# Peptides against a protein of PDB entry 3QIS: the designs that were tried, part 41

Target 1, 334 residues: chain A of PDB entry 3QIS
Amino acid sequence: PSLELSRREFVFENVKFRQLQKEKFQISNNGQVPCHFSFIPKLNDSQYCKPWLRAEPFEGYLEPNETVDISLDVYVSKDSVTILNSGEDKIEDILVLHLDRGKDYFLTISGNYLPSCFGTSLEALCRMKRPIREVPVTKLIDLEEDSFLEKEKSLLQMVPLDEGASERPLQVPKEIWLLVDHLFKYACHQEDLFQTPGMQEELQQIIDCLDTSIPETIPGSNHSVAEALLIFLEALPEPVICYELYQRCLDSAYDPRICRQVISQLPRCHRNVFRYLMAFLRELLKFSEYNSVNANMIATLFTSLLLRPPPNLMARQTPSDRQRAIQFLLGFLL

## One batch from the design tools (peptide; aimed at target 1 D181 E283)

Design b2_p18_3_s2 (made by RFdiffusion4, then SolubleMPNN; from b2_p18_3, 6 letters changed)
Fold by OpenDDE base, seed 4:
Parts: C-alpha cells; sequence; structure tokens
Structure b2_p18_3_s2 (fold): chain B 334 residues (1-334), chain A 18 residues (1-18)
C-alpha cells in the first residue's frame, strides 16, 4: 500500500492557552489495494503525539483512490500550559503516519507559543510587575526556578525569607488582584454568579488582556470574569493550597483552629491569595439575596480548585475525602 | 500608575496579609 499526502509540514503560529488552531491535509490511497492508516508512537513514546496536539481521524481505512481529510488540532489546556510557559516544551512534534504492511510517513509540526499568566506559578507571578508578554521567555524560566526555591524555603524553614536587596515580590499576583477586585466592585449583586458560564470569546479576551496589559477594567460580562478566575485557579501548576498540605487539610477539616494553623504554614504568596479569595467569597455571601450564591455551592466549587489532591492521589480520592475538603473550606466561608 | 493602584489596594486589604 502507498499514500499521497497533500502536506507534510505544519506551522502553528502564535499558539495561545485555550485557543484551538487547526491545520488540514489530505491523504489519498494511490495504490491498488485497500489500506489501513494510523498515527503511531515513536520508538520511546507512549502516545502518537504531544498532549497539546491531536489528529482527527487518527486512524482509518482507505479504498483504492479514496481520499480522507485529516485535521491536526493544536489546543493548549491546563495540562500543557505550564510546560509551554516555561519553555520546557515547545510547539514542535513529529507524527508518524503508519500504513499496515506499508511505509511510514513523517509529518513535521512546528510553531511558536505565546506565554500566559494562566498556568504560571503564584510565586513567579508575584515577581512580575508587568504583563507576562513583556517578560523575556528566558526570564520566565529563571522566575519559575527561583519561585520553586523560595516555596521550598518557606515550607522547610518556617522563617520569613530574608527581605534581601532583590525587588520585593507582590503580596498577591496582579492578575488575581485584577480579577477579584473587578468581581468585588461589579459582581456582588450579579444573579447566578459562578453558576452561569461565561462567553468563550469574552474568556479569550480576558486572558489576552491579562497576558498583554494591566487594565483599569477587565472586558466582558461578570460571568466571564468569574469564569476566568476559576480557569486561572484551575490552571495553577501548584494549587492555592499546596499539595504538601492536602492531607493535613483533610485531617483538620472539622477543627477550625487547626485549619487556620495549616493555612498559616502555606508559602506567603499562597497564604495571601487564599486569605484574599476567602475574604472576597465571604463578601459575596453577604449579598446572597441578590446573587443567589450560598456557602455550600461556593465551597463545593472552590474545593476542586483550591484543595486539589496531589497527582499521585487523584485516583484514590474517596467521597469522604471530598466531603472533608469541602468542610475545610466551609470553615473559612462561615 | 500600576504601582500607585496596587499600593492603594494593599492599604485597603492590609489586614488580610498581616
Amino acid sequence: as target 1 above (334 residues)
Amino acid sequence: SFEERYKKFLEEVRELFE
């Protein structure tokens, strides 16, 4: 069997977080026999492509003289955004299109990624006083490495980091401030806040706005700004409550005094973000008559974002663990 | 400026970060 491919090189320019890009090509069976095609892993890979790439269809049959359109879809989710922001991964891949009893065809994927404040660590963002798109990519790597080291020092030493001669980090990321301050000012009376989804176009505008500017006002509806906050929290490489404290939060869930002690052990930026978010959410709950927001809904929603199980424990989370996690957050909302 | 706006914010929420 043999195939003719209309293209073998694909370039995805200006790839952004949560923005789908598509490139299409045709494969044609120019042979005299039916063929089965599939995208196959390279020798050392478990998957035929990187997590941010997919082929549709990824396999199929072609009769003689049949042609199929294949879509190559590039989509950066929360699962790929952090490694692309750091430059650890890039918009580069090689796909192997295999024919059963036939030849392999290689496709080259290339392009560029535009960094986002979404999927960047709280520690790194606290060091950014300008939009992330104005920060050189080389400096983003350094900021993530330095941020990791500061987090570890904060957890291990329980000593305030020496306020040495370096630029003092922000108390909370400017992006969190912008989102929460907007919601606090404009969304406290918004009916069905955090229950009504935002508009996808507005979400993209909000992300682009936060990545490229420090706006006076965030664009879009209150629902879109609220959902952007949820997306931001979900995309954090380390949740607001660090993975190291997850089990202690569950164990303390019914003791409000111990819960507060656990939170006090968070790295400074994580602790500040947690306290700021809890203050905001308590303010929203005062307006429950207007916004239809209640403590159980908020605790249930934010628990999955703020108090995530470590990746190694995700598959083992029990209904009891989830209820303890919700109870932990309720102790800060009531 | 950003710095002035952010400073004002920190003054408004000072009690959260003590």
Scores: peptide ipSAE 0.597, ipTM 0.961, DockQ to the pose 0.353
OpenDDE base, seeds 1, 2, 3, 5: peptide ipSAE 0.587, 0.588, 0.583, 0.592; ipTM 0.961, 0.960, 0.960, 0.961

Design b2_p18_3_s3 (made by RFdiffusion4, then SolubleMPNN; from b2_p18_3 with Y2M E11K E14Q)
Fold by OpenDDE base, seed 2:
Structure b2_p18_3_s3 (fold): chain B 334 residues (1-334), chain A 18 residues (1-18)
Amino acid sequence: as target 1 above (334 residues)
Amino acid sequence: SMEERRAEFEKEVQELFE
């Protein structure tokens, strides 16, 4: 069996978080026999491609002189955004198109990723006084490393962060402040807030706006701004309530005094974001007659975002654990 | 709901990668 490929090199320029890109090519059976093709893993890989890449179709059958179009799709989800932001991974891969009883054909994938404030740690964002796209990639790596070290120091040392670091971090990320301040000003009377989905185009505009600027106003509908806040919280590499406090939150769920003590043990940036969000959500609940928002709905929605189980426990979350997590958050909303 | 649409979008995206 033999194949002819119309193209073997693919370049994905300016790949962004949640933005789908597609490149197409043709494969033709130029042999005398039918053939089966498939994309196969390399010797050391479990999958035929990286998590942000797909081929469609990834396998198929071709008669002699038959041609098929293959789509190479690139999409950066919450699962790939953090490693691409840090430069730990890149828009580079090699695909192996295998022909049954034939040879392998290699495809080269390359490109560039544009960093996002989505999928960046709260600690790193509190150090970023400018939009992430204005920050050199080398400095992003340093900010993540420094953020890890400060978090560890904050956890290990009850010692006040030495006030002598020349650049004081922000109390909350500017991106969170912008999203919440917009919702506070314009969305408190919005019917079905956090219940109606945003528009995909508006979500992309909001993400691009937060990555590239410090706007006076966020573009899009109140629903799109509300959903962008949810996407931001979901994409955090570590949730607003750190994984290490997850079980203690569940254990304290019915004691409001202990709940407040647990939150007081969060790193400063996480604690500030949590308190800021809870203050906003309590304000939003005062307008329940206009926005149709209630404490149980908000607690259910935000619990999955703010109080995520550690990755090792995700598969074991019980309905009781979920109810305790909701009850924990309700103690800050009521 | 927004949660259903988010889950549907993540599913559509996952179906765009499955």
Scores: peptide ipSAE 0.027, ipTM 0.626, DockQ to the pose 0.020
OpenDDE base, seeds 1, 3, 4, 5: peptide ipSAE 0.024, 0.024, 0.024, 0.022; ipTM 0.594, 0.601, 0.586, 0.581; seed 1 fails the geometry check

Design b2_p18_3_s4 (made by RFdiffusion4, then SolubleMPNN; from b2_p18_3 with Y2E A7K E10L)
Fold by OpenDDE base, seed 1:
Structure b2_p18_3_s4 (fold): chain B 334 residues (1-334), chain A 18 residues (1-18)
Amino acid sequence: as target 1 above (334 residues)
Amino acid sequence: SEEERRKEFLEEVEELFE
């Protein structure tokens, strides 16, 4: 069996978080026998492609002289955004198109990723006084490394922040400030806030706006700004409540005093973001007659975002654990 | 006013930041 490929090199320029890009090519059976094609893993890989890449179809049959279009889809989700922001991964891959009893055909995927404040750590964002797209990639790496070290120092209660040399970090990320301040100003009376989905185009505009500027006003509907906040919280590499405190939050869920004490042990930026979000959500609940938002709905929604189980426990989360997590958050909303 | 509401909220938030 043999194939002819219309293209073997693909360049995905300016790949962004949650922005789908597609490139298409044709494969043709130029042989005299039916053939089965499939994308196969490279040596030592578990998957035929990186998590941000997909081929559609990834396998199929071709009759003699049959042609099929294959779509290469690049989509950076929350699962890939952090490693792309840090430069740990890149928009580069090699696909192996295999023919049963035939040859392998190599496809080269290349491109560039544009960093996002989505999927960046709270610690790094607190050190970013400028939009992330103004920060050199080399400096993003340094900021993540520095952020890890400062998180450890903060947890260890060791060294007071040496007052002298480095610009003081922001109390909260400017992106969180902008999202919450917008919602506070414009969305408290918004019917079905956090219940109605935003528009995908508006979400992309909000992401691009936060990545490239410090706007006075966030573009899009209140629903889109609200969903952008949810997406931001979901995409955090470390949730607002650090994984280290997850079990203690569950264990304290019915003791409001212990809950507050657990939160006080968060790194400063995480603690500030948590307190800021809770203050905002309590304010939003005052407008429940207008926005149809209630504490149980908010607690249920935000618990999955703010109080994520550690990756090793995700598969084992019980309904009881979820209820405790919700109860923990309710103690800050009521 | 909305401006007063925002001011009070910002004062509350500033007190929460350590």
Scores: peptide ipSAE 0.569, ipTM 0.958, DockQ to the pose 0.839
OpenDDE base, seeds 2, 3, 4, 5: peptide ipSAE 0.555, 0.553, 0.562, 0.564; ipTM 0.956, 0.955, 0.957, 0.957

Design b2_p18_4 (made by RFdiffusion4)
Pose (drawn by RFdiffusion4):
Formats: C-alpha cells, sequence, structure tokens
Structure b2_p18_4 (pose): chain A 293 residues (1-134, 168-310, 319-334), chain P 18 residues (1-18)
C-alpha cells in the first residue's frame, strides 16, 4: 500500500467570498498491491478539513497502479465569510490523506483571504465610511448602493426578485462594493436584486436580531406591539429594517410591471430579515406583512 | 434617483420616530 503524489503543498491565493478555486493533484498507487485512500479528521475533529475546503473525491480505490486526480476545492460561503473577514480563521489547513492500513500523507493548505463587506455586521459597516478593501451611517453604504440602483432602474423590472442574476455579475457586484463607492453598480437588475438578497442572508447578525426573533413571533398579531419590538433593535438594525420595508412598499406600487406582490415579498424576505439562531413560519410572514400593508 | 432614494430613507426614519 503506497501512493505517489504529484504535489503535497497547495496555495489558494486571494480567496474571495463566493468565488470558487480548485487546486488539483494526481494520486498514483505505486505499490504492488491495491490500496484504499481517504481523507481523515485530524486527532479529535469531526471533519477532515474546514468548511470552506473540500476534497473531490475524498476517498477511493486504486489498483496498482492506476492514477486518480484529486480536486482540492475552496469555496467561502455564508457559513465561513464572517470568521475569515474577522481573521478568526485563516486560509490554512492540513489534510491527512490516509491509506487503509498504511501511511498517512500530509497535505499543507495555505493562502490568503480578502475580506468582504458581505458577511460583515451592520454595526461595523455603518462605522466604515470607505470601502472595506479600498457619527455612523444611518445604513451601510453598500445596502444603500444596492437599493439606490434598484430604485433608479428596477421599479418596472419584470419579475424582480423572481429571476436569478448572473453568477459572474454577482461576484463583480460584491468586488465592486468591497473596493469602491461607484457611480453605477455593474450588472443587470436581476443580479443587483439577488446581490441584495445575498447581502441580507450573509449578515452575521440578521436585520432583526436573534434575541428579538421570538418576541416578534409572539407579537405577530398586534401591529402596535410589532412596531415596539422593532424599537428594541439597535439603531442600525432598526434603520435597515425600516428602510427595507419602505423600499418594498415602494416596489409594491409598481406590481403590475415588476410582479412584486405581498405574497412573494413575505415568503422571500421574512426568512432573510427574521432568522432564528413550522407555524412559526406563519407568524413570521404575518409579522412582516403587518409592516408591508 | 439617488436624491429620491435618500428622501425615502429619511421618510422611513421620520416615520419610525413617530
Amino acid sequence: PSLELSRREFVFENVKFRQLQKEKFQISNNGQVPCHFSFIPKLNDSQYCKPWLRAEPFEGYLEPNETVDISLDVYVSKDSVTILNSGEDKIEDILVLHLDRGKDYFLTISGNYLPSCFGTSLEALCRMKRPIRERPLQVPKEIWLLVDHLFKYACHQEDLFQTPGMQEELQQIIDCLDTSIPETIPGSNHSVAEALLIFLEALPEPVICYELYQRCLDSAYDPRICRQVISQLPRCHRNVFRYLMAFLRELLKFSEYNSVNANMIATLFTSLLLRPPPSDRQRAIQFLLGFLL
Amino acid sequence: SSEENQELLEEALEEAEE
């Protein structure tokens, strides 16, 4: 049971939020007998690697002496973007490739991460007047820029918030917001609209803070009480919530053109603005509908 | 426009204060 590896060191340079990278290498069974390989957790872990990293394939069977290409894939999703933004985690790791009944092969993962305004808290963004990778703001300039674009160009946009944008443009929008305060956000209306949804979803703290979440559901049927729960939010969260509710009510006026109705808004934005740490789903859409109407 | 969008934000903030 022996393996030959084309390389053991891999570099993921300039890793960005939601931008896929692949570092590929070849494994060859140079032994005399067939072997089984698999990636294993390091002593006392649950997984063989961190969430932003994946091996494809992560296990397999090799006769003497067939070869197999292994793809080491890096993808920073909403699960890891905040800790990598913060520096609580780095683009580094060790993969232990294990031969069943044999040697261990140690693969070193290194590289660097570029922080994004996406996955950054509303509070910190309101305190930063310049782009992240160039008195606080009422709302983060990034969300204002996305909403400003949609308000200007997308009020009459057919199927707004129902048609997915382009992956390439989403990344361009994110990089644009990370590095500039542009005159125009690049990309189609559908891309800008989706980038807004991704922005809300990527927030480390939702627009409606986690501890107020349950109170919102309980209060879902009293508009006086729902508004008061909103008053308990920090200033930046309260402002973003009010700002978005006003924006969505503005879009409802053009529903005959943009097909944006209360049904779709409620089911789309409730889970983004009001996340927990069933029929609560119903009190939640009721909570949000109370503001839209 | 950007000015109208800013006005919309200010109106939402004014209404929140009320």

Design b2_p18_4_s1 (made by RFdiffusion4, then SolubleMPNN; from b2_p18_4, 7 letters changed)
Fold by OpenDDE base, seed 4:
Structure b2_p18_4_s1 (fold): chain B 334 residues (1-334), chain A 18 residues (1-18)
Amino acid sequence: as target 1 above (334 residues)
Amino acid sequence: SSEETEALLQRALEEGEA
């Protein structure tokens, strides 16, 4: 069996978080026998491609002289955004198109990723005074490494941030400040806030706005800005409530005093973001007659974002654990 | 205004230091 491929080299330029790109090619059975094709893992890989790449179809059957279109889809989700932002991974892959009892065909995937404030740590973002697209990639790596070290020092209650050598971190990331500022100004009376989905085009414009500071004002509907805040919180590599405190939040869920003590133990940036978000959400709840927002809805929605189970516990989260997590957050909204 | 959002942030930070 043999295949003819219309293309074997694919370039995905300016790949962005949550922006789907597609490249298509044709495969043709130029042989006299039917053939089965599949994308197969390389010798050391568990998957035929990286998590941000997909082939559709990834397998199939071709009669003699049959042609099939294959789509190569590049999509950076929350699962790949952090490693692409750090440059640990890149928009590069090699696909192996295997023909049963036939030849392997290699496809080269290349391109570039544009860093996003989405999927960047709160600590790194608190150090970024400018849009992430203006920050050199080498400096992003340094900021993540430095931010990890400063998080660890903060958790250990070690030496106060040496106010003298580095620019004073922001109290909260500018991106969070901008999203909340917009919502606080324009969305307090928005009916069905956080219940109505945003528009995908507007979400992309909001992400690009936060990454570039262009335009100067956040574009899109209040619903799109609200969803962008949710996406931002979901994409954080470390949730607003650090994984180390997850179990303590559940254990304290019915004791408001202990809940406040747990929050006080968060790293400065995380603690500030948590308190700021809770203050904002309490302001939205004052307008419940207009925006249809209630404490149970908000607690349910934001708990999954702010108080995520550690990766090792995700598969074990019980309905009781979810209810405790919701109750923990309710103690800051009521 | 942005000043009102800044005041919201500052109150949120102060209430947590008490």
Scores: peptide ipSAE 0.373, ipTM 0.890, DockQ to the pose 0.923
OpenDDE base, seeds 1, 2, 3, 5: peptide ipSAE 0.358, 0.361, 0.371, 0.363; ipTM 0.884, 0.885, 0.889, 0.885

Design b2_p18_4_s2 (made by RFdiffusion4, then SolubleMPNN; from b2_p18_4, 5 letters changed)
Fold by OpenDDE base, seed 5:
Formats: C-alpha cells, structure tokens, sequence
Structure b2_p18_4_s2 (fold): chain B 334 residues (1-334), chain A 18 residues (1-18)
C-alpha cells in the first residue's frame, strides 16, 4: 500500500483561546490495493495528537485512486489554555499517519499562541496592571512562579513578604472588575441575564478586548458580557474557591458562620473576588422583577464555576455533594 | 458610575473584615 499527501507541513499563526483554525490536505491512494489509514500515537504518547489539535477523519479506507480530504482543527479550550499561557506547552506537534501493512507518514504542526487573561491564575492577574498581551512571556512565567510561592506562604500562615519593594497587587483582577462593572451598570434590568447565551463573535471581541486593552466600555450585548464572565470563571486554573477548601465548604454548607470562616481562609485575591462577586449577585437579585433572576438559579449556575471538585474527586461527586455546594453558595446570596 | 462599582468593591471587602 502507498499514499500521496498534498501537504505535510502546517503552520497555525496567532492561535487564540476559543478561536477555531482549520487547515486541509488531501491523501490519495496511488497504489493498486485498498488501504486503511489511521493517525496513531507516538511511542510515549497516549493520544495521536495534543488536546488542542484534532484530525477529521482520523481513520478511513481508500480504494485504488481514491482521494479524501482531511481537516486539521486547532482549538484551545479551557483544558489547554493554562498550559499554553504559561508556555509549558506550545503550538507544536508531530502527527503519524499510519498505513496498515504500509509506511508511516509524518506531518509537522507548528505555530504560535497568543496569551489570554482567560485561563490565567487570579494571583498572576492581580499582579498584572497592564493587559496580558503587553506583558513579556518571560515576565508571565515569573508572575506565575511568584504567585505559586505567595499562595504556598498564605496556606502555611507565613507572614506576607515585605510589602515594601514590589508593586502592590490589585485587590481583584482588572478583567473581573471590568466585567462586573459593566454588568452592574448596564445589565441589572436585563431580562433573562445569565439564561440567554451570548453571540460567539461578541464573545471573541470581549476576550480580545480584555487581552489587549483596558476599555472604558466592554463591547457586545449584556448577554455576551455575562457569558464572558462565566467563561472567565470556568477557565480559571484554580476556581475562586481553592480546591483545598472544597470539602470544608460542603461540611459547613448548613452553618452560615462556619461558611464565612472558610471563605476568610482563602488567599487574599480569591477571597476578594469571591466577596466582590457575591456583592454583585446580591445586588442583581434586588432587580429580580426586571431580570427574572432568582437565588436558586444563580446558586446552581455559579456553584459549578466557583466551587469545583478537585480533579481527584471529580469522578466521585454525588448528588448530595452538589446540593451541599449549592446550599453553601445560597448562604452568601440570601 | 465607576465610582458605584468601586464602592461595591470596597463594601464587599469591608463586610468580610467584621
């Protein structure tokens, strides 16, 4: 068996969070026998490609002189955004197109990723006074390392490092401040807020705006700005309520005094973001006659974003655990 | 205004120090 490939090198320039890119190529059976093709893992890999890449179709049969189009789709989801932002992973891969009882054909994937404030830690964002696209990649790495060390010191109850020499961190990320400021000013009377989806084009404009500027006004509809806040919270590498406190939140869910004590133990940036979001959501609930928003809907929606189970427990979450998590959040909305 | 959201942030920070 033998294949001819129209192309073997693919370059994906300026890859961004949630922006799909596609490259196509053709494979042709130039042999005299039918052949089966498949993309196969490399020797040390479990998957044929990185999680931000997909081939469609990834396998198939070709008759003699048959040709098929293959699409290579690059899409950075919440599952890949953090490791690409830090530079731990890159837009580089090698695909192995295997021919049954035949040869391997290697395809080279390359490109560049543009960092996003989406999928960046709250600690790092509190240290970023400028848009993330203005921050050198080397400084992003340093900010994540410093943020990890500050979080560890906070958990160890070590005295905060001398406030004196480094620029004072923001109380909350400017991106969260801008999203909540817009919603508070313009969306409190918006019917079906957080229930109506945003427009995908407007969501991309909001993400690009927050990554590249400090706008006076966020572009798009109130629904798109509301969904952008949900996407931001979902994409956080660590949820607003740190994984270390997850079980304590469930255990305290019916004691409002213990719930407040658990929140007081969050790292400063996480605690500030939590309190700011709860204050905003309580204000939004005062306008329930206009916006059709209620505490049970908000608690159900935001619980999955703010109080995520640790990765090791995610497969074991019971309906009782989910109800306790909702009850924990309700104690801050009512 | 931006002043109202800044106030909302300050109130949210103060309510948690009590």
Amino acid sequence: as target 1 above (334 residues)
Amino acid sequence: SSEETERLLQEALEEGEE
Scores: peptide ipSAE 0.249, ipTM 0.843, DockQ to the pose 0.937
OpenDDE base, seeds 1, 2, 3, 4: peptide ipSAE 0.239, 0.237, 0.237, 0.245; ipTM 0.840, 0.841, 0.842, 0.844

Design b2_p18_4_s3 (made by RFdiffusion4, then SolubleMPNN; from b2_p18_4, 6 letters changed)
Fold by OpenDDE base, seed 1:
Structure b2_p18_4_s3 (fold): chain B 334 residues (1-334), chain A 18 residues (1-18)
Amino acid sequence: as target 1 above (334 residues)
Amino acid sequence: SREETEKLLEEALREGEE
């Protein structure tokens, strides 16, 4: 069996968080026998491609002189955004198109990623006084490393770093401040807030706006701005409540005093973001007659975002654990 | 206003010092 490929090199320019890009190519059976093709893992890989890449179709049969179009889809989700923001991973891959009883055909994937404030740590964002797209990639790496070290120091209750006035981190990320500021001003009376989905085009505009500017107003509907806040919280590499405190939050869920003590042990930026979000959500709940938002809905929605189980426990979350997690958050909303 | 949101942040930061 043999294949002819219309293209073997693919370049994905300016890849962004949640923006789908597609490149297509054709494969044709130029042999005299039917052939089965599949994308296969490289020798040390479990998957045929990186998490941000897919082929469609990834396998199939071709009759003699048959041609099929294959789409290579690049999509950076929450699962890949952090490692691409840091430059730990890149828009580079090699796909192996295997022909059963035939040859391997190599496809080269390349491109560039544009960093996002989505998927960046709260600690790093608190150090970023400018939009992330204005920050050199080398400095993003340094900010993430420094953020890890500050998280550890804060968890250990070590002495606050020297008060050099110019290098003081923000109390909360400017991106969270902008999202919450908009929602607080314009969305408190919005019917079905956090229940109605945003528009995908508006979400992309909001992401691009936060990545590239410090706007006076966020573009899009209140629903899109609300969903952008949810996406932001979901994309955090470390949730607002750090994984190290997850079990203590569950254990304290019915003691409001212990819950507050657990929150006080968060890194400063995480603690500030948590308190700021809770203050906003309590304010939003005062307008429940207008926005149809209730404490149980908000607690259920935000618990999954703010109080994520550690990766090692994610597959083992019980209904009891979920109920405790919701109860923990309810103690800050009521 | 921006002042109202700044106040919301300031209140949120103070409530946790008690």
Scores: peptide ipSAE 0.283, ipTM 0.861, DockQ to the pose 0.933
OpenDDE base, seeds 2, 3, 4, 5: peptide ipSAE 0.230, 0.253, 0.280, 0.244; ipTM 0.846, 0.850, 0.859, 0.848

Design b2_p18_4_s4 (made by RFdiffusion4, then SolubleMPNN; from b2_p18_4 with N5T Q6E E14R A16G)
Fold by OpenDDE base, seed 4:
Structure b2_p18_4_s4 (fold): chain B 334 residues (1-334), chain A 18 residues (1-18)
Amino acid sequence: as target 1 above (334 residues)
Amino acid sequence: SSEETEELLEEALREGEE
C-alpha cells in the first residue's frame, strides 16, 4: 500500500493560549489495495503527538483512489500553557503517519508560541511590571525559577521577605488588578455576571490585551471580562490557595478563625490575590438585587478555581471535600 | 474609579494584617 500526501510540513505561526489553529492536508490512496492509516507514537513516546496537537481523523481506512482530509489542530489549553510560557516545550513535533503493511510518512510540525500571563505563576507576575510579551523568554525562565525559590522561602519562613534593593514586587499581578478594576467599575450591576458565558472572540482580545497592554483598556463585554478572570484563575500553575494548604482549608472549613489563620500562611502574592478577590466578591454581593449573584453561586464557582485538589490526588475531590471547600470560601464572602 | 479599586485593594491588604 502507498499514500500520497498533499503536504508534509506545517508551520503554526504566533500560537496563543486558547486560540485554535488548524492546518489541513489530504492523503490519497494511490495504490490498488485498501489502506489503513494511523498516527503512531515515536519510539519512547506514549502519544502520537504533543498535548497541544491533535490530528482529526487520527486513523482510518482508504479505498483505492479515495482521498481524506486530515486536520492538524493546535490548541494550547491550561494543561500546556505553563510549559510553553517557560519555553520548556515548543511548537515543534514530528508526526508518524503509519500505513498498515506499508511505510511510515513523517510530518514536520513547527511554529512559535507567544507567551501569556495566563498559565504564569502569581509570583512571576508580581515581578513583571511590563506586559509579558515585552519580557524576553530567557528572563521568563529566570523569573519562574526565582519565583519558585521565593515561594519556598515564604512558605518556610513566616519572615516578611526582606525587601532588598531589588524592585519591589507588585502586591497583586497587574493582570488581576486590571480585570478586577474593570469588573468593579463596570460589572457590579451586570445581570447574570459569572453566569452568562463570554464571547470567544472577546476572550481572545482580553487575553491579548493583558499580554500586550494593547489596547489600553480591556475590551469586550462584562461577561467576557468576568470569564477571563475565571480562565486566568483556572490557568494558574498553582491555585490562589497553594496545594500545601488544601487539606488544612478542608479541615478548618467550619471554623472561620482557623480559616483566616490558614490564609495568613499563604505566600504574600497568593494571600494578597485571595484577599483582593474576596473583597471584590463581597462588594459584588452587595449588588445582588441588580446582578443576581449570590454567595452560594460565587462560592461554588470560585472554590473550584481557588481551592483545587493537589495533583498527587489526581484532582479527585469527594462530594464531602467539595462541600467543605465551598464552606471554607463562604466564610470569606459572608 | 481606579481610585476606588485601589482603595478596595488597600482595604483588603489591611484587613489581613489584623
Scores: peptide ipSAE 0.251, ipTM 0.842, DockQ to the pose 0.944
OpenDDE base, seeds 1, 2, 3, 5: peptide ipSAE 0.243, 0.228, 0.245, 0.244; ipTM 0.838, 0.835, 0.843, 0.840

Design b2_p18_5 (made by RFdiffusion4)
Pose (drawn by RFdiffusion4):
Structure b2_p18_5 (pose): chain A 293 residues (1-134, 168-310, 319-334), chain P 18 residues (1-18)
Amino acid sequence: PSLELSRREFVFENVKFRQLQKEKFQISNNGQVPCHFSFIPKLNDSQYCKPWLRAEPFEGYLEPNETVDISLDVYVSKDSVTILNSGEDKIEDILVLHLDRGKDYFLTISGNYLPSCFGTSLEALCRMKRPIRERPLQVPKEIWLLVDHLFKYACHQEDLFQTPGMQEELQQIIDCLDTSIPETIPGSNHSVAEALLIFLEALPEPVICYELYQRCLDSAYDPRICRQVISQLPRCHRNVFRYLMAFLRELLKFSEYNSVNANMIATLFTSLLLRPPPSDRQRAIQFLLGFLL
Amino acid sequence: DDEIVEALEERIEEYREE
């Protein structure tokens, strides 16, 4: 049971939020007998690698002496973007490739991560007047820029918030917001609209903070009480919530053109603005509908 | 209170004037 590896060291340079990278290598069974290989967790872990990293395939069978290409894939999603933004985690790791009843092969993962305004807290973004990778703001300039673009160009946009944008443009928009305060956000209206949804989804702390979440559901049927729960939010969260509710009410005025109705807004934005750490789903859409109407 | 909403309304008016 022996393996030959084309390489054991891999570099993921300039890793960005939601931008896929692949580092490929070939495994060859140079032994005399067939072997089984698999990636294993390092002593006392649950997984063989961190969430932003994946092996494809992660296990297999090799006769002597067939070869197989292994893809080491890096993808920073909403699960890891904040800890990599913060430096609580780095683009580094060790993969242990394990021959069943045999040697262990150690693969070293290195590289660097570029922080994004996406996955960054509303509070910190309101304290940063310049792009992240170039008194506080009432709302983060990034969300203002996305909403400003949609208000200017997308009020009459057919199927706004119902048609997915382009992956390439989403990344261009994110990089644009990470590095600049542009005159125009690049990409179609559908891309800018989706980037807004991704922005809200990627927030480490939702627009409606986690501890106020349950109170919101309980209070869902009393508009006076719902507004008061909103008053308990920190300034920047309260402002972003009010700002978005005002923006969505503005879009509802053009529903005959942009097909944006209360039903779609409630089911789309409730889960983004009001996340927990059922029929609660119903009190939640009721909570949000109370502001829209 | 509603300053951010007012700021948004003012920004809306500016685009409508164009």

Design b2_p18_5_s1 (made by RFdiffusion4, then SolubleMPNN; from b2_p18_5, 8 letters changed)
Fold by OpenDDE base, seed 5:
Structure b2_p18_5_s1 (fold): chain B 334 residues (1-334), chain A 18 residues (1-18)
Amino acid sequence: as target 1 above (334 residues)
Amino acid sequence: DDEIVKEFEEYLEKIKEE
């Protein structure tokens, strides 16, 4: 069996978080026999492509002189955004198109990724006084390494060594401040806030705005700004409540005094973000007659974002654990 | 830069008093 490929090199320029890009090519059976094609893993890989790439179709049959269109889809989700922001991964891959009893055909994928504040750690963002797109990639790497070391020192209760001439970190990320301040000013009376989805085009504009500028006003509807806050919290590599405290939050869920003590043990930036969000949500609940928001709905929604199980426990979360996690947040909303 | 930090600090102070 043999194939003719219309293209073998693909370039995806300016790849962004949550922005789908597509490139298409054709494969034709120029042989005299039917052939089965499939994308196959390289040696030592578990998958035929990186998590941000997909081929559609990824397998199929071609009769003699048959042609099929294949789409290469690039999409950076929450699962790939962090490793692309850090430069640990890149928009580069090699796909192996295999023919059953035939040859391998290699496709080269290349491109560039544009970093996002979405999927960046709270610690790194607290060190960024400028939009992430203004920060040199080399400095992003240094900020992530320094952020990891500060988190570790905070967890170990190590006294901060002398403030050398390093600029003081922000108390919360500017992106969180901008989102929450906008919602506080304009969305407290918004009917069905956090219940009505945002517009996908407005969400992309909000993300691009936060990545590239410090706006006076966030663009889009209150629903889109509210959903952007949820997406931001979901995309965090480390949740607002650090994984190390997850079990202690569940164990304390029915004792409000112990719950407050657990929160006091969070790293400074995480603790500040948690308190800021809880204060905003308590204020939002005062307007429940206008916005149709209640404490149970908010606790249920934000629990999955703020109090995520560690990756090793994700598959083992019981309904009891979920109810304890909700009860933990309710103690800060009521 | 300093204005955003200041507005946030003022907001955090308001939250601590409530």
Scores: peptide ipSAE 0.040, ipTM 0.743, DockQ to the pose 0.158
OpenDDE base, seeds 1, 2, 3, 4: peptide ipSAE 0.038, 0.037, 0.033, 0.032; ipTM 0.746, 0.739, 0.726, 0.711

